# Ledger of designs, part 287: peptides against a protein of PDB entry 9GMZ

Target 1, 343 residues: chain A of PDB entry 9GMZ
Amino acid sequence: TGFPLELLTRPATERLAYFENYTVAHPRLKEVYEILMRTIAEPAGASFIFVYGASGVGKTTLRLRVEQKLTELALPKLESDRARVPVVGIEAIAPESRYFNWKEYYTRALITLEEPLIDHKFDYGVRGISRDNFGKINVESKVVAPALRRALENALIHRHPDVFFVDEAQHFGKVASGYKLQDQLDCLKSLANMTGILHCLLGTYELLTFRNLSGQLSRRSVDIHFRRYCADSPEDVQAFKSVLLTFQQHLPLAETPNLVDHWEYFYERTLGCIGTLKDWLKRVLSDALDREATTITLKDLQKRALSVAQCQKMFKEIQEGERQLSETEADVQNLRSALGLGA

## One batch from the design tools (peptide; made by RFdiffusion4, then SolubleMPNN)

Design b2_p27_4_s4 (from b2_p27_4, 13 letters changed)
Fold by OpenDDE base, seed 3:
Structure b2_p27_4_s4 (fold): chain B 343 residues (1-343), chain A 27 residues (1-27)
Amino acid sequence: as target 1 above (343 residues)
Amino acid sequence: SAAAAEMAQLQALAAEFVAEEERLFAP
């Protein structure tokens, strides 16, 4: 089944929105979705979930689909508990400064948690936090980060989401010293412990640095590796080609482009990351719609492809992350030796 | 042909992805 043919008579914005909202339930997405949903339902005393994988693997798509599902599952309970929010999802911003802006993080989390659809006014116990006439949270500039943290803690306790998502969570790691990184992890750990809310941090392989620095978090964390497709696996190649075929069928163009014949080029420029693939196709589709083109050509793809230099950089970052996850016999032996266990 | 058989397998797997999308992510 392809896209609804009626889209061909619709505005370019509607055609683009269709493709933007379209998701392929590819094997890796399904696997991590099922693990994540199960872990959220049964945390088993975990306070954190780490979802790590390559940039553009599809972590944001995973988050959005989980948020949707948790919201749907909560609807019957939300009718009786008007204070409850089923899920909260934010994206961590890369700080312009060398230091993570906790004040901004707490403010954004609070704003997201207190969307205007929540009729139940909550007093955060903090002066300088108000609601406007539209129910939006306004935070006065004088409100300091510790006060915003307390407001967020109180809001999280009161709203009791099943999970708190932080996308691009590797941005917590962008601190000049390992000590400050530990302090940030301790801050997050304290927030999770004080609220009793499960935190899910989604990010790149840079999240492994967080995992390794906090031996205390490791005991209360679940790790989910969102893998890319690998060209050395026939099954992964087949899945990747099938994703291309699916996207090909769901591009709202008059003539179906042949993406599958170019699978190696798509793989070269996405590194097996489906999010990168989707974003690329979205850009190319937008260009095609702007030109009222009937199809997408290889030349159109080439115009919007990541450069070889970008792909090489991304691939090095992926290889380092994959290497860190590959327990070598040497790493096991080093650990055994450090534990005083024999060879 | 081997190419036709491969395309049939890819199409079958693509159809599974669509069915799983509907199963998992449809409201």
Scores: peptide ipSAE 0.522, ipTM 0.939, DockQ to the pose 0.895
Fold by OpenDDE base, seed 2:
Structure b2_p27_4_s4 (fold): chain B 343 residues (1-343), chain A 27 residues (1-27)
Amino acid sequence: as target 1 above (343 residues)
Amino acid sequence: SAAAAEMAQLQALAAEFVAEEERLFAP
């Protein structure tokens, strides 16, 4: 089944919005989604979930779909518990300074927890936190990070989300020393422990450096590797081609473009990352709709492709991340062998 | 042809993706 044919008579904005909202349930997304949903439902004493993978692999799409599903599953309970928020998701900001801005992090988290017009006014017990006439949280500049932390702890306990998502979590790692990075991890661990709320950190392979600093987190964390599609795997190539086929069927154009015949070029410029692919196709679709074009061509694709230099940089970052994971797997095998456990 | 057989396999897998989208992400 392709896009609704009625879209061809609709405004370009609606045609673009259709494709923007469309999600291919590709094998890697499905796998990670199912693991993540299961882990959120049954944390088994875990305090953290780490979801790591290449930039543009689809982590944001994963998060949004999980947030949607958790919200849907919670709706019947939200009628009885008006204080509850089913899920909270924030994006970690890259620090402008040498130090992670915990004040900003706590402020954004508090704002996000209260963005749902929950009529239930909670007193955070902190002076300088107020609600406007629209229920939006306002945090005065005088409120210090330790007070905001207490407010967030109280809010998380009161709202009791099933999970707290932190996207772009590798930004916690952008601190000048490994010691400071450990302190940040200990702060997050303390927040998770004090609130009893499961934290899911999503990020690039740089998140592995952050994760590996705490041998104590290994016992209380679940790792989820969101892999890209690899061209050396026939199954991955087949899946990637099928994603292209699905996207070409869901581009709201009068003539279905043949994307599959160009699969190698798509792979070269996306590195097997479906988010990168979707974003590329969105740009090309937008251009086509602006021109009232009936289809998209290879030339249209080339105009919006990432440069070879960008792809080379991204590929180097991916290879380093995949190498670190492979070394960890080898370390496990070496440990098993040293313990007299068969490989 | 081998190309037609490959395309049929890709279509089958694409149809599976649509079914899984409906199962997983439909309200």
Scores: peptide ipSAE 0.523, ipTM 0.941, DockQ to the pose 0.899
Fold by OpenDDE base, seed 4:
Structure b2_p27_4_s4 (fold): chain B 343 residues (1-343), chain A 27 residues (1-27)
Amino acid sequence: as target 1 above (343 residues)
Amino acid sequence: SAAAAEMAQLQALAAEFVAEEERLFAP
């Protein structure tokens, strides 16, 4: 099944919005989604979930789909518990300085947790936190990070989300010293422990460095690897081609473009990352709609492709992450062998 | 043809993706 044909008579904005909201349930997304949903439902004493994978693999899409599903599943309970928020998700911002801005993090978390639609007013116990006439949280500049932390702890306890998502969580790792990175981990660990709220950190393979610094978090964490599709796997190539086929059927254009015939070029410029692929196709679709074009050509694709230099950089980062994971797997096998458990 | 057989397999997988999207992500 393709896009609704009625979209061809709709404005370009609606056609673009359709494709933006469209998600291919590709095998890797499905796998990670099912593991994540299961882990959220039954954390088994875990305080953290780490979801790591290549930039553009689709981690943000995964988060948004899980947030949607958790919200839907919570709706019947929200009628009886008007204080509850089913899920909270924030994006960690790259610090402008060598130091992560915890004040900004706590402020963003509070703003996100306290949506205007929440009728049940909560007293944060912190002066300088207020709601405007639209119910939006305002945090005065005088409010210090420790006070914002207490406000967030209280809000998380009161709202009791099933999970707290932090996207782009590798930005916690961008600190000038290993000691400060440990302090950040200890801060997150303390927040999770004090609130009893499961934290899910989504990020690039740089998140592995952050994850490995705390041997104590290892006992309370679940790791989920969101893999890209690999060209050396026939099954992965088939899945990637099938994703291209699905996208070409869901581009709201009068003539269906042939993306599958260009699969190698798509693979070269996405490294098997479906998020990168989708974002590329969105840009090309937007250009096509602006020109009132009937289809997308290879020339249109080439105009919006990532450069070879960008792909080479991304590929080096992927290779380093995949190498680190492979070394960890080898270490597990070596440990099992040394214990007499067999390889 | 081998190309037609491959395309049929890709179509089957694409149809599975759509069915799973509806199952997993439909409201």
Scores: peptide ipSAE 0.522, ipTM 0.941, DockQ to the pose 0.879
Fold by OpenDDE base, seed 1:
Structure b2_p27_4_s4 (fold): chain B 343 residues (1-343), chain A 27 residues (1-27)
Amino acid sequence: as target 1 above (343 residues)
Amino acid sequence: SAAAAEMAQLQALAAEFVAEEERLFAP
């Protein structure tokens, strides 16, 4: 089963859009998706879900697919409850300053939660928040962060989403001191407690540092590790090669490129991260379509590959994250052994 | 024969991915 052959007669923009929207349901994505969906359905008193893994592992794809599914499942109920939003998802932005911009965060969360298609009549209880003629939220410069927080709390209570997603959540950790990181964690905890809304934070292994600072969040958090494929596992290598084969069959080109024969080179330049692989293939496909090429060559792949230096940097960050998780697992085992609980 | 057997296994697993995509992510 490959791409629809009629795409070969379609414009380059439609061919590229097909591949952009295509998702391989690879084993790690499926596993994390099923765990996340179950946890959202039955949070069991959890206030936070942490989804962590390498940059480019596919966390954004996971979020978008969960948002889509939650929206689809909610449609029959939304006919009766027009105030309800099934899910809200935002991306945390890297601060330009030493401090996370909470004012910007609250503004984006409000804009996303109160899309133009949703009830236009919600009163935020805050002066200087309005809607324009297009239903877009306008926040006046005079509105301070505490007022925006109160507006978001009221909106979350009124709209009652099943989950609030924050992608790139490691950006909450970009503060000059551990104390400021704790304050940010306490701020998020307070928002979750005041609203009763489940928060899902997706990010890199830097989220582990954020998670470990609050002994109180550990009691009300679920952890989901989105693993990469490892070259030392025969099963992971087989899965990675099968992902390459699937992408090969779904590239809308006249001649099917042989990606599988180059699997080691793909692994070297993606570190087993399927999101990085898809983004690489997307760039190469775009170049091929611009040239009206019939296929993709190894030279075309090499032109858009990450540099060895970039891969070495990313690999060090991955190894440090995987090491921290392994140490935590060992510490749990050591604690159990010290308590006289059998291994 | 070994390369053909490997490719057959990869093709079978790729077909499972497509079936799971349709099951999980199709509207």
Scores: peptide ipSAE 0.532, ipTM 0.944, DockQ to the pose 0.909

Design b2_p27_5_s1 (from b2_p27_5, 16 letters changed)
Fold by OpenDDE base, seed 4:
Structure b2_p27_5_s1 (fold): chain B 343 residues (1-343), chain A 27 residues (1-27)
Amino acid sequence: as target 1 above (343 residues)
Amino acid sequence: SVLEELEKEEKDFEEARKKLEEEEKLK
């Protein structure tokens, strides 16, 4: 089992694209995928799903897989209901300014929701929102954030996606001095409540701070922790090595590189984050293809590795997030114990 | 199909896991 050998005769661009599109179905991804799919199917009154984990753990890959699956599942219904969009996914942008740009957020959400392939024209009831001749949504610069919000609410109601994904959602927490993070939460909560659309926020452990600010969101949210692989767990180490072996087999090179023998180095420079690993391997593969190399070497890997300083920074952020979660779990156990419930 | 892709990916991973387990038993 490996890449199609025919790729070796294909252009470097096609070989790279193959690897970019290849996903390892590693245990943590599968687990989170199953939980997320189940939660989307049966929200049980939840308005929010929080998916949090380390940067580079693979949250975007998870989102894309779920989006693809939801789209596939909706296809039979989309034939009868041409107004429906099965899923919408956006990435929250880090504000260039100290303020989260809601206008941009709503605009991007509208543009993403209104795929050109949707034949059914929807009147947003907002002046300055139009579809071009190609079916692409155009939002005039004069349209204000409250109007865009109403347009998005109406569009979400009309298109009725099973879930609205927001990737990099920790950026909602980047509010300038003087704005309350609570106001951002209340805004999102209001959007979810007004539309009846389940929102899934994916992000770093910074989402925990965001989640904890709203006791009301906590009551209507499902939490999904996308864990990294931990070197202190033999099972996690074996899973990580298995991921390396899988990627090794799917690098479209004439000679299969031995990645597994370097698993400790890969772990050191990825912290058990598979997205970070994949991105690293993509860079190395790209370099190898540019040189028409038959394989990749440790030197090639070292050239594209994250620096120790970057890894140390990332690890501190992970440790803080994991600590916060551990404290929360302990609090739950303490509460259960105090209630006379078993741990 | 997304399902077929996922099944293939799961198979690829499981085969890799088994291969590693076999290699580790031989050491």
Scores: peptide ipSAE 0.518, ipTM 0.931, DockQ to the pose 0.850
Fold by OpenDDE base, seed 2:
Structure b2_p27_5_s1 (fold): chain B 343 residues (1-343), chain A 27 residues (1-27)
Amino acid sequence: as target 1 above (343 residues)
Amino acid sequence: SVLEELEKEEKDFEEARKKLEEEEKLK
């Protein structure tokens, strides 16, 4: 089934919003979703989940779907436990300096935990944290990072989310030295241990460097690789074409554009990353709606495509990440062989 | 519900996959 035909009579803003909210349940997203949901339900003593994959693979979409599902599953319990928040999700900010801004991180986490709709005022026990007249948390500039950490620990314990999501978690690794990176890992590990809250870090392949620095985290973490579609796999090509066809059917235009016939061009400019594809199509749809166009043409696609230089840069970053994972798999095989275990 | 939305999205994708397989068999 395609988009609701009634959208063709609706404003451009409503048509664009429909497509923005539309998600393709592609095989890799479904697989990672199922693994992530299972791991959150049964962490088996894990304190961390690492979800890594290419930029634009769809990690944010995955997070949002899991957040929605966890919220739905928690609704019956939230009636009895008004203090509970089922899930917390934040985005890690790229540091402006060589140091990660923990004060900003803790502040954002606290703000996210204290949605205005939570009736139960929690006293954080920290001077300079207040709620405004709208129930929004205000953190005074004088509040230091250690105090904010304690406030967050207390809030996480009190709200008891099933998982704490940190999107763009590779930004924790953007520090000047390996020592500082270890300190950040230890900080996150301590937060997870002190609160008993499972942390899910979503990020690019740069997150692997962060994960590999702590041999102790590896023992208490679950790894989920969110793979892109690869053009060298016939199954992946078929899945990618199926995604294109699905999006084609859900573009709220009078004439269905033929995207599938251009699948190679879409692959060239997305590297098999469905988030990148969706963002591209959204830009093109917006332009088409602004022009009151009946369809999308190849020329419209070309106007909003990533440059070849951008794709080449992204591809190098992907190849390096995939190489690191392949080396790990080879190392396991070599270790098994060396131990006299069959391959 | 989120489940109903996911089921609909899965159906949409599976229908698209089947349609492509049929079109490729005709070429």
Scores: peptide ipSAE 0.515, ipTM 0.931, DockQ to the pose 0.834
Fold by OpenDDE base, seed 3:
Structure b2_p27_5_s1 (fold): chain B 343 residues (1-343), chain A 27 residues (1-27)
Amino acid sequence: as target 1 above (343 residues)
Amino acid sequence: SVLEELEKEEKDFEEARKKLEEEEKLK
C-alpha cells in the first residue's frame, strides 16, 4: 500500500513529516534489529554491544526503532516503577582537542538520563548537581569529571535502563595516543561493570580500531555488522530496488515518480546505504513541495545528490572497513585451522 | 502500536519485492 491519499490535500509540512517518519523495513535493518533486540534481552554476560557499519547505512534508524520498542515493552512496569528509564541514548561528540572531554560526556549522559522523569527527584550525592524549577539538571562548572562519573553511576543504577546507547562512538577513538585510547576503553568498561548496565556503541568502521585495541573487551562484547547493500550481489541489488519501490510508493506526491528505473544512479550516489538514500529523497521531496510540484524528476534528484568526489571518499572509507573485517574473518579461520579445528 | 507499524512496513516491503520479481519474470 502507498501513502494515505488524504495527504495530497494537507500542508507541505505534514506531507514532509509523513515521509520523514516513514521507515522501510529492509532486510539488513530487520536482521540487525532482531539480533540487537535478542542481545539486549539476553546479553549472556556481555557488557558491550558494538554496532558498526558505513556512514548513512541506517544506524540511527536502528537505534530509534529499538528505543521505541524497549519503551513500549517497559510501559506497563513504568506505572509502578516511576524511577525506571527503559532506555537511554546519547551521541558522542567529536573532541575539539586531541583529548576526549569526559566531563562533557558525563554531563550529557546525566542530562539525557534525567530528561524523561522531570518530576522524580534524585540525590546524586554530588555537590553542584541540582534540578531547576523545571526539573532540568544543572551541573555547576566546578564539578570535576570523577564526581560526574560517580553521579552517572548512581543515576544508571537507580534508573536501570535495559541498554545505554552511544551513537557516533568512533569519536572515543579520536585521541592523540594509543595509551589514552586504552584508558578510555578501560573507563567505559569500568562504567558498565560498576553499573551493571549493558552499553551499545554504534559507529562507523572507525569503531573497529577502538574495538580491536582491547582484547579484554572482546570477552564481554557482541559484535553486530550493519552491512550496506552490494552491487555484486543479485540478492542485495533486488533488496535495494525493493527499497526504492517502497519509497516511491510513500512519497506524498500527486504523480508517483519512477525511482526504480534509476536504481543504478541511486546506488552510485548512496553506495547501497539506505540512510543516505532516505536523506537524499527527503531533500528532494522538500524542494518539490516548496515548488508545489506534482512529481520528482531526474533533474530534481541531480540537484540534491552527493557529488562524485564525496561518494569516492565515502567509498574508500567503506572499502577499508570491509577489508579489515574480511581480514579478521580470515584470521579466525586460520587460527581454527592451526588449532586443528575444522574451518 | 510499534509492532503494528513494523508489521505494516514489512508487508509494504514484501509487496514491493514480489512486484519486482513478477516484473522481472515477464521480461
Scores: peptide ipSAE 0.520, ipTM 0.932, DockQ to the pose 0.867
Fold by OpenDDE base, seed 1:
Structure b2_p27_5_s1 (fold): chain B 343 residues (1-343), chain A 27 residues (1-27)
Amino acid sequence: as target 1 above (343 residues)
Amino acid sequence: SVLEELEKEEKDFEEARKKLEEEEKLK
């Protein structure tokens, strides 16, 4: 089944919005979703979940799916406990400066946590945090980072989400000259311990550096690798082609474009990352709708493709991350063998 | 519901996979 044919008579904005909201339930997304949902339900004393994978693999899509599902599952309990928030998700912002802005992080986290419950007043125990006439949280410039942290801790304890998501969490690694990434981890660890809230950090392979810095965090963390599709795996190639065919059927155009015949070109310019693929198709669809085109051509795809140089850079970053994971697995096997534990 | 949406998406993907397998067997 394809897109609703009635969309062909609708405005370009509605046609684009349909595709933007459409998600392919591809095997890697489903697998990671099931693991993540299970881990959130039964954290077994874990304080952290790390979800790492290539840029554009679909981590944000995964987060949004889990947030929606956790919200749906919590609805019956939210009727009785109006203070509870089932899930909180934020995106870590790349600092404009060389240093992670904790004040901005705490402010954004607090705003996001309180946004669904505007009608429920909460005392943060901090002066200079107020609600405007629209119920939005306002933080005065005089409020310092330690006070915002205390406000967030109190809010997290009171709202008690099942999980706190931080997307693009590799930005915590952007540490000042002279500061250690360890200090950032200790800060996050302290927040998780003080609140009792499970934290899920989603990001690139740069999150692997967090794993190596604290042997104590490794004991209280669950790791989930969100893999891309690899061209050297026949099963992965078939999955990738199936994703292309699914998107092909859900592009709201008068003539169905043949994406599958160009699968190698799509793979070359996405590196097997479905998020990158969707974003590319979205840009091309937007251009086609603006021109009132009946279909998408190879030339239309080429106009919005990532450059070969961009793909080469992204591929090098992916290969380095995949290599680090492979080396870590080998090191574990070597350690087991050295301990007299069978491989 | 989120469940109904997920089930629809899984069905769409599985139908696409089957169609692709059929087309590849005919080549």
Scores: peptide ipSAE 0.516, ipTM 0.931, DockQ to the pose 0.853

